# Designs tried in a protein design run: peptides against a protein of PDB entry 3C2G. Part 126

Target 1, 209 residues: chain A of PDB entry 3C2G
Amino acid sequence: IRTFDLLGLLLHDSDAIDGFVRSDGVGAITTVVQYPNNDLIRAGCKLLLQVSDAKALAKTPLENILPFLLRLIEIHPDDEVIYSGTGFLSNVVAHKQHVKDIAIRSNAIFLLHTIISKYPRLDELTDAPKRNRVCEIICNCLRTLNNFLMMWIPTPNGETKTAGPNEKQQVCKFIEIDILKKLMSCLSCEGMDTPGLLELRSTILRSFI

## One batch from the design tools (peptide; made by RFdiffusion4, then SolubleMPNN)

Design b2_p25_1_s1 (from b2_p25_1, 18 letters changed)
Fold by OpenDDE base, seed 3:
Structure b2_p25_1_s1 (fold): chain B 209 residues (1-209), chain A 25 residues (1-25)
Amino acid sequence: as target 1 above (209 residues)
Amino acid sequence: MEEIRRKQLKEEDEELEKLLKALAE
């Protein structure tokens, strides 16, 4: 725990983060969070989130990391773990087809649907911190969804869609009124990372309706 | 450029609302 806190304090710039990732820092975190300690798990997932946009992750094999993280999210009903984990997922899948494939094979689509579905409507949450955290989680899930939807947008280069029709169907089922309502609710929340949600909105409107 | 983007976002919001309405029927 203390080590993760200290590391978090040192990882303030992109070079330090990249250095940590190149030194298998992500693997080290995943090793530590295997211990049944909720505080360690929370701290480790938070640290994962902090390094999730590192350029060095493009060269990091995630075949063992992503399935582990997804399982961790599945079994821990902790909003902080879910927030950090979904945030990590959304960042690492961005612009990385290989990572998207790993996530999909690891049942990420179903997990994201489950996560979105388990939370009440934002308007039913009166506690502002809780509402904001839930909104952030939903945003992370929807951003990940956008990244998956992008796989089925025709590219000028005619690149073959790598994902199968079944996966497409799984992703496209999110384009339902409930998800769209949640998207709109999140867009209405103050202080939220709206760019990712706006991208999803644009993706849906341009390519999936 | 910013004005054009704002207009685009407004149009996208309107289209999304139409979609929501259609899906609610």
Scores: peptide ipSAE 0.023, ipTM 0.551, DockQ to the pose 0.046; fails the geometry check
Fold by OpenDDE base, seed 2:
Structure b2_p25_1_s1 (fold): chain B 209 residues (1-209), chain A 25 residues (1-25)
Amino acid sequence: as target 1 above (209 residues)
Amino acid sequence: MEEIRRKQLKEEDEELEKLLKALAE
């Protein structure tokens, strides 16, 4: 735990982060978070989030790491783990088709839907820190979803990846009334990453309604 | 460009709100 905290303090610049990633730092973290220690898992996932935008990740195989993280998120009802893990996922899938494919094959779409669905309405949360954390989690999930949806939007060149029937069904779950309400609630929250949510709104309205 | 985008976003928000109302009914 203290080691992760120290590492987090040292990883403030992009070069240090890239150096850590090149040294298989992500693999090291994933090894450590396999131990049944909640505090260690929280700290490790937070560190993963901190390095999730590293350029060096483009050269890092994620075939083993990403499924593991998705499973970790699935089995841990810890908001801090969910926050960090969904944040990591959102960042690593951005602009990387091969990573998106790994995530989708690892049931990421369904998992994200489940995560969003389990949380109450934001207006029912009276505790501001809890409400903000829940909103951040939902935003992470929705941003990730938007990154997936973009794969199935026709490009001007008419090339659409034919989403399989199963993938289409999974995507359609995100236009359910409950999910749309949560999207709207997040858009109404101050301090949220509104650009990503606005893009998702646009994606849904233009391509899926 | 930015003004056009702002207008589009407003229109999209209004349409989503209409949809939500229709589904709640």
Scores: peptide ipSAE 0.025, ipTM 0.560, DockQ to the pose 0.042
Fold by OpenDDE base, seed 5:
Structure b2_p25_1_s1 (fold): chain B 209 residues (1-209), chain A 25 residues (1-25)
Amino acid sequence: as target 1 above (209 residues)
Amino acid sequence: MEEIRRKQLKEEDEELEKLLKALAE
């Protein structure tokens, strides 16, 4: 625990973060968070989030890391773990088709749907810290979902890899009424209009309506 | 730029609301 906190303090610039990632720091964290210690898991996932936008991650194999993280989020109904884990996921899948494919094969779509669905409407949450954390989680999920939806949008200059019909159907489940209501609820909440929500809204309206 | 974007966002919200209404029927 203290080690992860210390590492978080030391990883304050992009070069330090890249150095940590190049030294298999992500693998080291994932090894440590396999121990059944909730505080350690929270600290490790938070550190993962801190390094999740590192340039060096483009060269890091995530085939074992992503399935593990997704399973961790699935079995630990801890908002802090879910926040950090979904944040990590949303950052690592961005602009990386290979990483998106790993996530989808690891049942990320279903997991994200489950996460969004289990939380109440934001307007029903009276505790501001809890509401903000839930909003951040939903935004992480929706940003990730947007990145998945983008795979089926024809780009004028890009071969859209036609993801399989089953994957398209799974992603299209997020355009169900309950998810859209959740999106609208988030957009209607003061201070909850995040870039992730806006991006997903735009993607849905431009390419799926 | 900001005003144009605000207008676009409003239009997007209105279209999404129409979609939600249609899906709820």
Scores: peptide ipSAE 0.023, ipTM 0.562, DockQ to the pose 0.045
Fold by OpenDDE base, seed 1:
Structure b2_p25_1_s1 (fold): chain B 209 residues (1-209), chain A 25 residues (1-25)
Amino acid sequence: as target 1 above (209 residues)
Amino acid sequence: MEEIRRKQLKEEDEELEKLLKALAE
């Protein structure tokens, strides 16, 4: 725990973060968080989130890391773990087709739908810190979904991957009324990644309705 | 540019509200 806190303090610039990632720092964290210690898991996932936008991740093999992280989020009903893990996922899939493919094969679409569906409506949460954290989690999930949906939009210059029948069925779950209501609720929250959520709204309206 | 973007966002909001109503029926 103290080691992860110290590492978080040292990893404050892009060069230090890239150096940590190049030294298999992400793999080291994922090894440590396999121990059944909730504080250690929280600290490790938080550190993963801190390095999740590193340029060096483009050269890091994530084939073993992503399936493990997705399973960790699935089995730990902890808002801080889910926040950090979904934030990591959202950042690492951005603009990386091979990482998107790994996540989708690892059942990320179903997991994201499950996470969004388990949380209550934001208006039902009276505790402001809890409401804000839940909103951030839903936003991370929806931003990740937008990155996946962009793979199936015909671009003038790109071969659209034909989504398999199972993947298409999973994507159709995100046009359910409950999910759309949660998207609208997140768009009404101050300080959220509004541009990304607005893009998702446009993607759904133009390509999936 | 900003006014065009605001009009587009308003149209998208209206379309989403129509969809939500149709899904609730």
Scores: peptide ipSAE 0.025, ipTM 0.548, DockQ to the pose 0.040; fails the geometry check

Design b2_p25_1_s2 (from b2_p25_1, 16 letters changed)
Fold by OpenDDE base, seed 3:
Structure b2_p25_1_s2 (fold): chain B 209 residues (1-209), chain A 25 residues (1-25)
Amino acid sequence: as target 1 above (209 residues)
Amino acid sequence: MREIRRKQLEELDKELEELLKALAE
């Protein structure tokens, strides 16, 4: 734990972060968070989030790391872990087709739906820190989903992959009225990714129905 | 059936956009 805290303090510039990632820092963290210690898991996931936008991640094999993280956030009922994990996910899949594929194969779309679904409406959360954290988690999910959808949007110059039937079905769950109501409850929350919400719905309606 | 649902969803999306725009102002 202390080591992760110290590392987090030192990893404040892009070069240091890239150096850490090139040294298999992400793999090291994922090894450590396999221990059944909640504080350690929280600290490790937070550190993962801190390095999640590193350029060096483009050269890092994530085939073992990403499924592990997805499983971790699936089984660990901890808002901080989920926040960090979904934040990591959203950043690592950005502009990386290969990473998106790994996540999708690891059932990330369904997981994101589960994450959003498990939380109450934000307007029912009176505790501001809790509400804000949940809002941030939802924003991370939205960003991740939008990144996934980009794979299947026709580009003027590119061959577009077609979403499989299962993926399409899972994507379409995010335009259902219950999800809409939940997402609408986020509008009052400071920091809500309003553009992301609009993009998600618009893309689904235009390309997936 | 599918077309009706699509139209309904498009309408809901439009309403959402309008609401979000109003909240952003």
Scores: peptide ipSAE 0.023, ipTM 0.549, DockQ to the pose 0.030
Fold by OpenDDE base, seed 4:
Structure b2_p25_1_s2 (fold): chain B 209 residues (1-209), chain A 25 residues (1-25)
Amino acid sequence: as target 1 above (209 residues)
Amino acid sequence: MREIRRKQLEELDKELEELLKALAE
């Protein structure tokens, strides 16, 4: 725990972060968080989030890391873990088709749906810190989802990959009544990614129905 | 039941659209 905290304090600039990542820092973190210690897991995921936008990640194999992280998020009902994990996910999949594919194959779409579905409506959360954290998590999910969906959006000048039946089905879950109600409850939340929600809705309605 | 759900979904979608429009203005 202390080690991760200390590392986080040292990783303030892009070069340091890249250096850490190039030294298999992400792999090291994922190894350490295999231990069933919640505080350690929190610290590790936080550190992952801190390095999640590193340029060096483009050269880092994520085939083992990403599925593990997704599983970690799935099994830990910890807002901090989920926040950090979804934040990491959203950053690493950005502009990286290969990473998106890994995540999708690892059932990320369904997981994100599960995450959103399990949280209470934001308007029901009276505790501001909790509400804000949940809002951030949902935003991370939306950003990630939109990143996934863009893979299958028809472009005038490009070949578009077609979503498989399973992926299409999973995507369409985000326009079901219950999830829509949940997402709508977020619109009034300060800090909500309203554009992201709009994009998600629009993309699903236009391209997946 | 399916038809009711469809109508509910359509209504919810409409509401969402209106809210999003209002937020964009």
Scores: peptide ipSAE 0.020, ipTM 0.536, DockQ to the pose 0.028
Fold by OpenDDE base, seed 5:
Structure b2_p25_1_s2 (fold): chain B 209 residues (1-209), chain A 25 residues (1-25)
Amino acid sequence: as target 1 above (209 residues)
Amino acid sequence: MREIRRKQLEELDKELEELLKALAE
């Protein structure tokens, strides 16, 4: 735990972060968080989030790392772990088709649906710190989902992949009545990614129905 | 089934628009 905190203090610039990632730092963190210690898991996931936008990640194989992280956030009910994990996911899939494919094959779309569905309505959360953290988690989920969907939307300058039937079915889960009501309840929350929510809904309705 | 779902989605879109207008005020 203390080691991750100290390492986090040293990783304060892009060069240090890239150096850490090139030295298989992400793999090292994922190895350590396999131990059943909640504090260690929290610290490790926080550190993952800190390095999740590193340029060196483009050269890092994530085929084993990403499925493990997805499983971790699936089974761990800790808001801090979920926040860090979804934040990491949203950053690493951005602008990287290969990483998006790994995440989707690892059931990421369904997992994000599960995460959003499990949290109460934001307007019913009276504890401001809790509400804000849940809001941030939902924003991470929305950003990740929108990044996935863009792979299947025709663009004037590029070839688009066709979504498989399973992916299409999983995407369409986000326009079901119950989850839409949940997402709508977030609109009045300070810090909510309202444009991201609207983009998700619009994209699904236009391209996936 | 598809038609029922469409009507439900249209209703939710209307609610969303109303909420967005309320936030803009």
Scores: peptide ipSAE 0.019, ipTM 0.509, DockQ to the pose 0.026
Fold by OpenDDE base, seed 1:
Structure b2_p25_1_s2 (fold): chain B 209 residues (1-209), chain A 25 residues (1-25)
Amino acid sequence: as target 1 above (209 residues)
Amino acid sequence: MREIRRKQLEELDKELEELLKALAE
């Protein structure tokens, strides 16, 4: 725990972050957070989030790291872990088709649906810090989902990969009545990614139905 | 910025409400 806090203080510039990532820092964190200590897991995931936009991640093998992180988010219902984990996921999949494929094969679409579905309505959360954190988590999920869907959107200039039947089914779950009610409740949050929410709905309706 | 967000929220709310009505039918 103390070590992760110290590392977070030292990793304040892009060169230091890239150096840490090149030295398999992400793998090291992933190894440490395998221990069943909630404070350690929280601190490790926070550090992962801090380095999640590093350029050096493009050269980092994530085949073992991403499935582990997704499983960690699934089994540890802690808002800070979920926030950091979904934030990490959203950053690492951005502009990286290979990383998107790893996440999708690891059931990331279903997991993101589960996360959004399990949280209470934002308009029912009276505690502002809690509401804001949940809003941020949902925004991370939306950004990640939109990044996934981009793989299957037909572009005028290129052959796009078609979504498999399982992926299509998982994507279509985001237009079911219960999830739509949840998404409507998000409109009350000032920090909500409204463009991302519109994009998600529009893309599903136009390309997946 | 605030006005743009308001218009986006109103449009989303209207569209989602219409979709929810269609699904309840």
Scores: peptide ipSAE 0.025, ipTM 0.518, DockQ to the pose 0.041; fails the geometry check

Design b2_p25_1_s3 (from b2_p25_1, 16 letters changed)
Fold by OpenDDE base, seed 5:
Structure b2_p25_1_s3 (fold): chain B 209 residues (1-209), chain A 25 residues (1-25)
Amino acid sequence: as target 1 above (209 residues)
Amino acid sequence: MKEIRQKQLEEQDKQLEELLKALLE
């Protein structure tokens, strides 16, 4: 626990973060969080979130890391773990087709739907810190979904991947009324990535229309 | 071409927003 906190304090600049990632720091964190200690898991996932935008991750194989993280988020009811894990996922899939493919093969779309479905409506949460954390989690899930959907939108000059039938079915779950209501509730939360949510709305329209 | 496409996308976004509002209602 203290080691991850210390590492988080040392990783303040992009060069230090890249150095940590190049030294297989992500693999090291993943090894440590395999132990059934909730405090270690929280600290490790938080550190993963801190390094999730590192340039060096483009050269890091995530074939073993992503499935493990997705499973960890699936089985852990801890909002802090889910927040950090979904934040990591949303950052690492951004602009990386190979990472998106790994995540999708690892059932990320279904997991994101499950996560959003588990939380109550934001208006039912009276505790402001809890409400904000839940909103952040939902935003992380939606940002990740947006990154997936963008692969299947025809671009004027680009080859678009066609979504498989199973992927299409999984994505269709995000247009369920309960999910859409939660998306709309996040738009009303102060300090949230409203532009990101609006981009997702646009992406959903382009994918289904 | 980019400007026409942007307007088309904005119009599609408006139509979807109306559809989403109708579904949420």
Scores: peptide ipSAE 0.019, ipTM 0.476, DockQ to the pose 0.096; fails the geometry check
Fold by OpenDDE base, seed 4:
Structure b2_p25_1_s3 (fold): chain B 209 residues (1-209), chain A 25 residues (1-25)
Amino acid sequence: as target 1 above (209 residues)
Amino acid sequence: MKEIRQKQLEEQDKQLEELLKALLE
């Protein structure tokens, strides 16, 4: 735990982060968080989030890491783990088709839906820190979803993939009224990634209408 | 062309908002 915290303090610039990632830091973290210690898991996932936008991740194999992380998120009810994990996911899939494919194959779409569905409506959360954290989690999930949906939107100059039947069914869950309500609620939250959520709205429309 | 596309996207977003609003009523 302390080691991860210390590492996090040292990883304050992009070069340090890239250095850590190039040294298989992500793999090291994922190894450590396999131990059944919630505090360690939390710290490790937080560190993953901190390095999740590293340029060096483009050269890091995620075939084993990503499924593990998704499983970790699935089995841990800890909001901090979920926050960090979904944040990591959203960052690593961004602009990386290969990583998106890994995530989708690893049932990420369903997991994201499950996560969003699990949380109550934001208006039912009276505790501001909790509400904010939940909103952040939902935003992470929705941002990730946006990245997935974008793969299947026809663009004049881009290669478009066709979603498989299962994938289509999974993504259709995100147009459920409950999910849409949560999307709208997040859009109303101060300090959220409003541009990203707005992009998702556009993506949903282009995907389903 | 780019401006036309942007306007189209804006209109689509507006339509989505209206749809979402209707669903939330």
Scores: peptide ipSAE 0.022, ipTM 0.446, DockQ to the pose 0.041
Fold by OpenDDE base, seed 1:
Structure b2_p25_1_s3 (fold): chain B 209 residues (1-209), chain A 25 residues (1-25)
Amino acid sequence: as target 1 above (209 residues)
Amino acid sequence: MKEIRQKQLEEQDKQLEELLKALLE
């Protein structure tokens, strides 16, 4: 715990972060958070989030790390763990086709739907810090979904993949009225990635029309 | 504050309805 806090303080520049990642820092964190200590898991996932946009991650094998993290999020009903984990996922899949493929094979689409479905409507949350954290989690999930859906939309300049029947079935759950309401509710939260959420709305339309 | 929030929710519901209509076309 203390070590992760210290590491978080030291990893404040891009070069230090890249150095940590190149030294298998993500793998090291993943090893440590396997211990059944909630504070350790929370601290480790927070550190993962801090390094999740590192350029060095493009060269990091995530085949074992991503499935583990997804399982961790699935079994630990802690908002801070879910926030950090979904934030990590959202950042690492961005602009990386091979990472998207790993995540999808690891049942990420279903997990994202489960996470969004678990939380109440934002207007039902009276505690502002809790409401903001829930909004951030939902935004992380939806941003990740947008990155997946974009693979299957024909673009003039992009390679398009066809979604398999299983992926199609999983993605169809995101047009449920409850999910769409949560998407719209996130647009009213301050400090959220409103452009990204609007892009997702457009992506959903292009995927299902 | 409460009234502003209610108006925001109503606008979101309207946008959702438009999205749903587009998906049904």
Scores: peptide ipSAE 0.020, ipTM 0.460, DockQ to the pose 0.039
Fold by OpenDDE base, seed 2:
Structure b2_p25_1_s3 (fold): chain B 209 residues (1-209), chain A 25 residues (1-25)
Amino acid sequence: as target 1 above (209 residues)
Amino acid sequence: MKEIRQKQLEEQDKQLEELLKALLE
C-alpha cells in the first residue's frame, strides 16, 4: 500500500509515468493486486488509473492485463476499485483499436452494463461524495461505451466497421430506460465532463434511435 | 460538405433528444 502511494506521488509528470509503464509497471501492479487484499487492490487500481493515459501503454501488451482487470472489477464490490478500473478502461481503449478489440472480446460491453445497472439512481443518493463517485463510475462506463460505438459510426471520409451481431446485442442494453435515465442524471450533475457526456448521448441517439 | 453534415447531425440529435426526453418523462 505505501509503495503504491509513494509511486503515485512520484508519478506526477508524463515522463515519469511513461518510464514506469515502460518498466512494466502496469504488469507489476497487476501482479500485486492478484493477492486477496482489498486495500492493496484499491491502491493498485488507483495507481493504474493514474498511469492510464500514458503514451507508453500503446506499446504495452494488454492482452493479459485488460482481461484480468475486467474480471477484477466484475467480482469486486468496492466503488473505489470500480471507479479506478473503469477509469483505466475508458482511458486505455481511447484511440486504440486493438485495445478496444481486446476489451470487447473480454465481454467489456456487458460488464459495463452490469456495473451501471447495479447502482441506484443518482437522485436517490443523498450523500454527495457517494453520488459523485457513482456518477463518475457511470460516466467512465459510458465513455468506454462511446469509444466502442464510435468504431461503428460512419464517418464522412472512412469506411466504418459494422458491429458484429454479438456486439450489437450487447450494446442494445445501453438503450434500456434505466440506463438512459442514468445517462440523463449524469448530464444533470455538476462537475461532470459535460462535453464527453453530450458526445456519448449523441452517439447513443444516432446509433440506436 | 462537412459543415452541412454537422448541422444535419446536430438537428437529428436535437430531435432524438426531445424524443428521448418524452420517453423518459
Scores: peptide ipSAE 0.018, ipTM 0.468, DockQ to the pose 0.040

